# Peptides against a protein of PDB entry 3T6J, part 164

Target 1, 375 residues: chain A of PDB entry 3T6J
Amino acid sequence: PIVESYIGFIESYRDPFGSRGEFEGFVAVVNKAMSAKFERLVASAEQLLKELPWPPTFEKDKFLTPDFTSLDVLTFAGSGIPAGINIPNYDDLRQTEGFKNVSLGNVLAVAYATQREKLTFLEEDDKDLYILWKGPSFDVQVGLHELLGHGSGKLFVQDEKGAFNFDQETVINPETGEQIQSWYRSGETWDSKFSTIASSYEECRAESVGLYLCLHPQVLEIFGFEGADAEDVIYVNWLNMVRAGLLALEFYTPEAFNWRQAHMQARFVILRVLLEAGEGLVTITPTTGSDGRPDARVRLDRSKIRSVGKPALERFLRRLQVLKSTGDVAGGRALYEGYATVTDAPPECFLTLRDTVLLRKESRKLIVQPNTRLE
Target 2, 372 residues: chain A of PDB entry 3T6J as posed
Amino acid sequence: PIVESYIGFIESYRDPFGSRGEFEGFVAVVNKAMSAKFERLVASAEQLLKELPWPPTFEKDKFLTPDFTSLDVLTFAGSGIPAGINIPNYDDLRQTEGFKNVSLGNVLAVAYREKLTFLEEDDKDLYILWKGPSFDVQVGLHALLGHGSGKLFVQDEKGAFNFDQETVINPETGEQIQSWYRSGETWDSKFSTIASSYEECRAESVGLYLCLHPQVLEIFGFEGADAEDVIYVNWLNMVRAGLLALEFYTPEAFNWRQAHMQARFVILRVLLEAGEGLVTITPTTGSDGRPDARVRLDRSKIRSVGKPALERFLRRLQVLKSTGDVAGGRALYEGYATVTDAPPECFLTLRDTVLLRKESRKLIVQPNTRLE

## One batch from the design tools (peptide; made by RFdiffusion4, then SolubleMPNN)

Design b2_p18_7_s1 (from b2_p18_7, 9 letters changed)
Fold by OpenDDE base, seed 3:
Structure b2_p18_7_s1 (fold): chain B 375 residues (1-375), chain A 18 residues (1-18)
Amino acid sequence: as target 1 above (375 residues)
Amino acid sequence: GVAGEVYPTDERSIALAK
């Protein structure tokens, strides 16, 4: 079997400033059978990148064919096990040298195990569909998130010699209609500039790319879904995201006005964006559980995903990218922190919902990594 | 660059046991 591994100071999620990496390592075996769909996605990546809602001038100049494999983890050392990874975590290296994507397949498989009776915050009519398609939809989301999320977008840079990697005279900011007014100077990085919001902001961008591109028929075809199945995968993927946005409240600390998990903060932001879109796209309804205690239901109107959801996400995603590309920290922080703010304001009353989320919180899953043998 | 580009599971609150 093909063995892959990495080790070192890799992920900076535990650094409040997003700069210092946590020591992490894994050993895994390539799952060739499960890698095939990701290989097909890679083959279409260059074309799919053009479907993202920003001008080509805001996309990478040169497409570098990345590697994408599904891995079965033998051992993982770190604070948590991801479902997918995109490395290196440096935009300059991604742009010039390329990147590696991995899906941790057996980790995903564990996440797929859901008992219907324990599935929270969904309508009864959605539970069976959710259980059926959570796995497949998650494969789609992870693939898009890593490959076309983290793997997309350009940073405008002025190098140490004063040269720009973009034409200052011709490149136009699609949000302002003006020439580019800001960029990354020599020595500045995404993390150094955006600091406390960098990790979560980037995860939000990547998740948004996943939701946005999963609507593209070619993506569903790549993953082997057609007709009603494709539509169900789309629906469940979006449903999972809005549900996750509610679940995310567990990781917010009101007393400190702080988020403790970057991805969950990102998902909450997306939920806020889709709620703002209105028109009945997303509805969160407080309820009373069978135990007489608070509960809630998340509803997503399938028929409004393309008509209401997609345009809202398109605008938001474009803004995320433009602000990232131009190094506009003030604008980026204002946008992102605005959506990441948790209050008890009606109609959502998120702080109250947080209490409900905490009340309904499931036991933390324990991932055990036993011995593996070849048969 | 952008650090911490991982996609955790839905729960994203996983305890590891060896």
Scores: peptide ipSAE 0.024, ipTM 0.610, DockQ to the pose 0.142; fails the geometry check
Fold by OpenDDE base, seed 2:
Structure b2_p18_7_s1 (fold): chain B 375 residues (1-375), chain A 18 residues (1-18)
Amino acid sequence: as target 1 above (375 residues)
Amino acid sequence: GVAGEVYPTDERSIALAK
């Protein structure tokens, strides 16, 4: 078997300032069958990047074909096991040298395991579809998240010699209609500029890319879904995201006004964006459980995903990218923190919902690593 | 650079089958 590994201070999620890496490492074996799907995705990446809702001037000038491999983890050292990885975590290197994508297949497989009786916050009619398609939809989401999420977008840079990597005279900010007024100077990085919001902001961008591009028929075809199956995968992917946004409240600490998980914060932000879109796209309804205690239901109108959800996400995602590209920290922070704010304001009453989420919290899963054998 | 470019599962806690 083909063995892959990495080790080092790689991820900075546990650093509030996004600068210090946590020690992490893994040893894994290549899953050839699943890797083939991701290879097809890579083959379509250059074309799919053009589907993202920003001008080509805000996309990387040169497409660098990345590697994308599905791995079965044998051993993993760290505070948590990811489902997917995009490395290196240096945007300048991603832009100039390329990147590698990894899907941890057996981690995803474990994550797919859901008991119907324990599945919270979904309508009964959605539970069976959710259970059936959570895995496949998650594969799609991870692939898009890593390859076309983290792997997309351009940072506007002025180098140490004063040269720009963009034409200052012709490149227009699609949000303002004006020339580019801010950029990254020599030595400035995404993390150094956006600091406390950098990790979550980027995860939000990547997740949004996944939701946005999963609507593309070519993407679903790459993963082997057509017709009704493709539509169900899309629906479940979006449903999972809005549900995750609700579940995210577990990781918010009201007393400190902070989030403890960057990805969950990102998912909450996406939920807020889709709720803001209105028109019955997403509805969260407080209910009473069979035990007589508070519960809730998330409803997603599948018929409005493309008509309501996609445009809302498009606008939001474009704003995220533009602010990132231009290094507009003030604008980016205002946008992101606005959506990341958790209050008890009606109609959602998120702080009250948080109590419900905590009440319905599932037991924490233990990280137990698999064994392998030679046949 | 972009920090922490991984896609975790919901709780980043997974019981893998042996």
Scores: peptide ipSAE 0.022, ipTM 0.585, DockQ to the pose 0.125; fails the geometry check
Fold by OpenDDE base, seed 5:
Structure b2_p18_7_s1 (fold): chain B 375 residues (1-375), chain A 18 residues (1-18)
Amino acid sequence: as target 1 above (375 residues)
Amino acid sequence: GVAGEVYPTDERSIALAK
């Protein structure tokens, strides 16, 4: 088999400022079958990037074809095992040198192992679909998240010589209708400017790209889904995201007004965006479990994903990108922290829901290194 | 070294929160 290994100071999610990486290393084997799907996605990436809700002027000037491989992890040394990876972590390098994408397939498989009776916060009529399509939908989401999420968008930069990587006279901010008024100066990076919100903000952008582009028929076709199956994959992907937004409350510390996990914060933000869209798209209903204790149900109206959800996500995603491109930290922080705020205000009463989430918390799964054998 | 953006599982999210 083809073996890949990665090692170094890679992930910075445990750094409050998102800058300092922790040491990580893994050894994995290439899954050829799943890698083939991701290669097809890569082949369509340039075209799919044009479907994102920002002008070409806010997209990378030149598309650099990345690698995308599905891996089965044999060993992983680190604080946590991801489902997907996009490297390098430096936006400036991704803009100029390109990037590599990895999906950790067998890690995803562990996440898919959910017993129906233990599946929380879903309506009974959604549980079977969720169980059936969680895996496939997650593959789609991870692929889009890594390749077209983290792999998309341009940063406006003025270099050390004073030259701009964009035409100041012709490029228009789609949100304001005005010329570009802010950018990254020499020595400024995404992480240095956006600091405490940089990681979560970027993850939110990437997750949003996944949800947005999974609606495109070509994406589903690449992954081998068509007709009713494709629609179910879309539905479950969106359902999983809104459920994840609720589950995310576990990682909020009310007394410190702090999020402890960047991706979970991102998922909560997306939930808030979709709730704000209204029109019955997403509903969270407090209930009482069979044990007489608090419970909750998340409902997503699949018929409103395209009519209500997509436009809401489009507007939000465009704003995220524009603020990122222009280095508008004040605007970006105001937008993101606004959606990331957790209060007990009605109708959602998120702090109360958090108590429910904690009460219904599932036992942590044990991930064990797999054995290999010759066959 | 190698650095990257990550899409975590729920299990990883729990681990990172520690």
Scores: peptide ipSAE 0.024, ipTM 0.606, DockQ to the pose 0.123
Fold by OpenDDE base, seed 4:
Structure b2_p18_7_s1 (fold): chain B 375 residues (1-375), chain A 18 residues (1-18)
Amino acid sequence: as target 1 above (375 residues)
Amino acid sequence: GVAGEVYPTDERSIALAK
């Protein structure tokens, strides 16, 4: 078997400032069969990057073909086991040296285990479809999230010698119509500038890329879905995201006005964006469960994903990228914290919904380290 | 450095330091 591993101070999610890495390591075995699926996505990556809603000047100058490998984890030392990984965690290195994507296949398998009777916050008519397609849709989302989410975008930089990695005279900010007026100076990084919002902001960008690009027929084709199946995968992927945005409230601490999980905060932000789009795209309805206690239902109008959802996400995703590229911390913070704010304001009453989410909270899964043997 | 870039499972949580 082919063995892969990494070790070091890699992930910074536990640092409030998003900078200091937590010591982590894993040992895994390559799943060749599953890796082949992601290699098809890699083969289309250069073309798919052009589908992202920002000018080429805000994308990496050179396409560097990444690796994408599916791994079965044997041992994982860290605070949590991810479903996917994109490394290195330095944007400048991603731009100049490239990156590697990993899907932790056996972790995903655990994540796919959903029992209908325990599935919360969905309409009954969506549950069977959700259960059927959650796994496949999640594969799509993870692949896009890692490869084309984290693997996309450019930081504008002025180096220590005063040289720019972009043409100041010709590059135009698509949001303002003006020349670029801010960038990263020597010694400044994504984390150092965006600090407390950096991790969640980047995850939000990556998740948004997944939702946005999963609408592209080529993506679904790569994953082997066509016709009605492709549409169902799209629907379930978006449905899963808006549901996740509701579930995210578990990880918000009202008394401290903070989030305890970067990805969940990101998913809540996306929910807020899609709710803001209006027009009946997303509806969250408080209900009463069969036990007589508070419950809720999330509904996504399938027919409005492309007409309402996509444009809203496009605008939001472009803004995220432009603000990231230009190092506009003030603008980025205003945008992101605005959507990340949790209040009890009508109509959503998110703090009240949080109580419902906590009431319906499922037990956290415990992943047990496997072993391997020759047969 | 930049933000750690991992995709968690739906139920995965990583507590942020205060």
Scores: peptide ipSAE 0.024, ipTM 0.598, DockQ to the pose 0.119; fails the geometry check

Design b2_p18_7_s2 (from b2_p18_7, 7 letters changed)
Fold by OpenDDE base, seed 3:
Structure b2_p18_7_s2 (fold): chain B 375 residues (1-375), chain A 18 residues (1-18)
Amino acid sequence: as target 1 above (375 residues)
Amino acid sequence: GVAGDVYLNDEESIKLAE
């Protein structure tokens, strides 16, 4: 079998400033069968990047074909096990040298083990569909998130010699209609500039790319879905995201006004964006459980994903990218923290919903790594 | 660089058993 591994100070999620890496390492075996669909995605990546809602001037100048493999983890050392990874974690290296994507397939498989009776915050009519398509939709989302999320977008840079990697005279900011007025100077990085919001902001961008591009027929075809199945995968992917946005409240600490998990904060932000879109796209309804205690239901109107959801996400995603590309920390922070704010204001009353989420919290899953042998 | 190139489970933070 093909063995892959890495080790070192890689992820900075535990650093409040998003700069210092946590020591992490894994050893895994390539799953050839599961890698095939990701290879097809890679083959279409250059074309799919053009479908993202920003001008080509805000996309990488040169497409570098990345690797994408599905891995079965043998050993993982770290504070948490991801479902997917995109490395290196440096935009400059991604732009000039390329990147590698991995899906931790057996980690995803463990995550799929959900009992219907334990599935919280969904309508009964959605539970069976959710259970059926959660796995396949995750494959789609992870692939898009890593490859076309983290693997997309350009940072405008002025190097140490004063040269720009963009034409200052011709490149226009699509949000303002003006020339580019800010960029990254020599020594400045995404993490150094955006600091406390950098990790979560980037995860939000990547997740949004996943939701946005999963609507593209070619993506579903790549993963082997067509017709009604493709539509169900799309629906479940979006449904999972809005549900995750509600679940995310577990990781918010009201007393400190902070988030303890970057991905969950990102998912809450997306939920807020889709709620703001209105028109009945997303509905969160407080209910009473069979035990007489508070509960809630999240409903996503399938018929409004393309008509209401997509345009809202498009505008939001474009803003995320433009602010990232231009190094506009003030604008980026204002946008992101605005959506990440948790209050008890009606109609959602998120702080009250948080109490419900905590009440319905499932036991934390722990991954135990058994022995593996070749036969 | 961007420190956030990890996709975690939508429902849970998966941890290793200590």
Scores: peptide ipSAE 0.025, ipTM 0.620, DockQ to the pose 0.137; fails the geometry check
Fold by OpenDDE base, seed 4:
Structure b2_p18_7_s2 (fold): chain B 375 residues (1-375), chain A 18 residues (1-18)
Amino acid sequence: as target 1 above (375 residues)
Amino acid sequence: GVAGDVYLNDEESIKLAE
């Protein structure tokens, strides 16, 4: 088999400032069959990047064809096992040298195992559909998240010699209509500037890319979905995200006003964005469970995903990218922390909902190291 | 640089067994 390994100080999620990497290592075997879909996605990546809601000037100058491989993990040394990985984690390297994507296939397989009776916070009408399409929709989301999320966007940089990697005279900020007024100076990085919000902010951007681009028929076609199936995959992907935003509340610590998980914070932010869009797109309703204890239901209006959800997400995603590209920490922090704020204000009463989430919490899945044999 | 990965939701998150 084809063996891949990664080792080093790679992910910085455990650093509050997002800068110091945790030592991580894994050994995996390439799953050729599952890699095929991702390779098709890579083949369309250059075109799909143009569908993202920012000008080409805010995208990488040169498209560097990345690798995307599905991996079956044999051993993983780290604090957590992801579903997907995009490396390197340095934006400057991503845009100048390229990047690699991997989907941890056997990790995803474990994640797909969902029991209906344990599925919380969904309407009964959605549960069977959710169970049916969660796996496929998650494959779509992971692929887009890694390849076109983390793999997209440009940082505006002035190097040590004073040279810019963008034309100051012609590049226009799409949010302001003005020339670019801020950028990364020599020695400044995404993490160094955005610090405490950097990791979560980037995950939010990547997740948003996934939701946004999964609406594109070409994406669904790449993954083998057409017609009603494609629409169901879209619906379940969005539904999963808004549900995840609710589940995310577990990882918020009210006493410390902080988040303990960057991805979950990101998903909460997206939920807030979609709730803000209004018009009945997303509804979270507190209920009483069969046990007489608090419960909740998340409802996503399928008919409003494109008409209400997409425009809201488009604008939000563009703002994320523009603020990231220009190194506008003040603007970026204001935007992101605004959506990441958890209060008990009506109508959502998120702190109260958090209590419900904690009450309905299920145990985390445990993954055991697999073995392989020669046959 | 920033992190580039996808973790699972809470109820379905993966924890490496010790």
Scores: peptide ipSAE 0.027, ipTM 0.625, DockQ to the pose 0.151; fails the geometry check
Fold by OpenDDE base, seed 5:
Structure b2_p18_7_s2 (fold): chain B 375 residues (1-375), chain A 18 residues (1-18)
Amino acid sequence: as target 1 above (375 residues)
Amino acid sequence: GVAGDVYLNDEESIKLAE
């Protein structure tokens, strides 16, 4: 088997400012079959990047073909095991040197094993589809998230010599219709400017890219889905995201008005965006469980994903990118924190829903080192 | 060292340091 290893100060999610890396290391084996799908995705990446909802001037000037591999982890040393990784981080190196993507396949597989009777917050009619397609949809989402999410977008920079990496006279901000008014100066980075929201904001952008691009037929084809299967994968991917947004409330601390997990905050933000879209796209209904205690159901109208969901996500995703590209921290923080705010205001009553989420919380699975053998 | 972004599924999460 092909063995890969990674080691270093990699993840910064334990740093409130998103800058300081935690020492991490793992050893993994290449999953050739799944890696082949990701290679096909890489082959289409340049074309798919053009489908993102921002002008080419806000995309990387030069496409650098990355590696993308699916890995089965043998050992992992760190505070948490991710499902996918994009390295290096979203700093300046990604703009000039490229990046590498990995999917930790067997980590995803652990998450796939859900008992139907324990699956929370879904309508009964959705549970079977969810169970069937959760795995495949995760593969799609992770691939898009890492490769075309984290791997997309340009930062407008003025270097130490005063030169810009964009034409100040011709590049137009699609949100304002005006010339670019802000950028990153020498020494400024994504993390340094956006600080406490940088990690979650970027994860939100990446997740949104996944949802947005998974609607593209070519993406589904790359992963081997066509016809009704493709539509089901799309549906389950979106359904999983809105459910995740509800589950995310576990990681909000009301007393501190703080989020304790960047990805979960991101997922909640996406939920808020899709709820705001209205028109019956997403509905969260408080219910009473069979035990007589509070419960809830998330409903996603499949027929409105493209007509309502996609446009809403498009607008939001474009705003995220524009604010990121221009280094507009004030605008970015206002936008993101606005959607990340958790109150008990009707109709959603998120703080009340949080209580329900906590009540229905399941014990976390233990991930242990796998046993391997030669056959 | 190497720094990177990570995708976490719904079941696995890294808590931020308090």
Scores: peptide ipSAE 0.022, ipTM 0.597, DockQ to the pose 0.106; fails the geometry check
Fold by OpenDDE base, seed 2:
Structure b2_p18_7_s2 (fold): chain B 375 residues (1-375), chain A 18 residues (1-18)
Amino acid sequence: as target 1 above (375 residues)
Amino acid sequence: GVAGDVYLNDEESIKLAE
């Protein structure tokens, strides 16, 4: 079998400033069958990047074909086990040297295992679809998230010699209609500039890319879904995201006005974006459970994903990218923190919903070392 | 660089068994 591993101070999620890496390592075996799907995704990456809602000037100048592999983890050391990885975690290196994508397949498999009776916050009519398609939809989401999320976008840079990696005279900011007014100077990085919001902001961008691009039939075809199945995968992917946004409240600390998990914060932000879109796209309804205690239901109107959801996400995603590209920390922080704010304001009453989320907290899933054998 | 190019599926819910 093909064995892959990595080790080191790689992920900085536990650093409030997004600078210091936590020690992490894994050993894994290549899953050839799943890797084939990601290889097809890689083959289409250059074309799919053009579908993202920003001008080519805000995309990488040169497409560098990455490696994308599905791995079954044998062992993992770290505070959290990821479902997917994009490395290196340096934008400049991604732009100039390329990157590698990994899906941790058996980690996803654990995540896919859900008991219907324990599935919270979904309408009864959605539970069976959710259970059926959560796995496949998650594969799609992870692939898009890593390859076309983290792997997309350009940072505008002025190097130490004063040279720009973009044409200052011709490149126009699509949000302002003006020339580019800000960029990264020599020595400045995404993390150094955006600091406390950098990790979550980037995860939000990547998740948004996944939701946005999963709407394309070509993407679903790559993963082997067509017709009604493809539409169900799309629906469940979006449904999972809005549900995750609600679940995210578990990771918010009201007393400190702080988020403890970057991905969950990102998912909450996306939920807020989709709620803001209105028109009945997303509805969160407080209910009473069979036990007489508070509960809630998330409803996503399938028929409005493309008509309402996509445009809202498009605008938001474009703004995320533009602000990132230009190094506009003030604008980026204002945008992101605005959506990341948790209050008890109606109609959502998120702080009250948080209590419900905590009350309905699901049991943890445990990953154990898998067995391997030679045949 | 970008902090944490990892897709995490609820790290609080999915843990390695002790």
Scores: peptide ipSAE 0.022, ipTM 0.601, DockQ to the pose 0.145; fails the geometry check

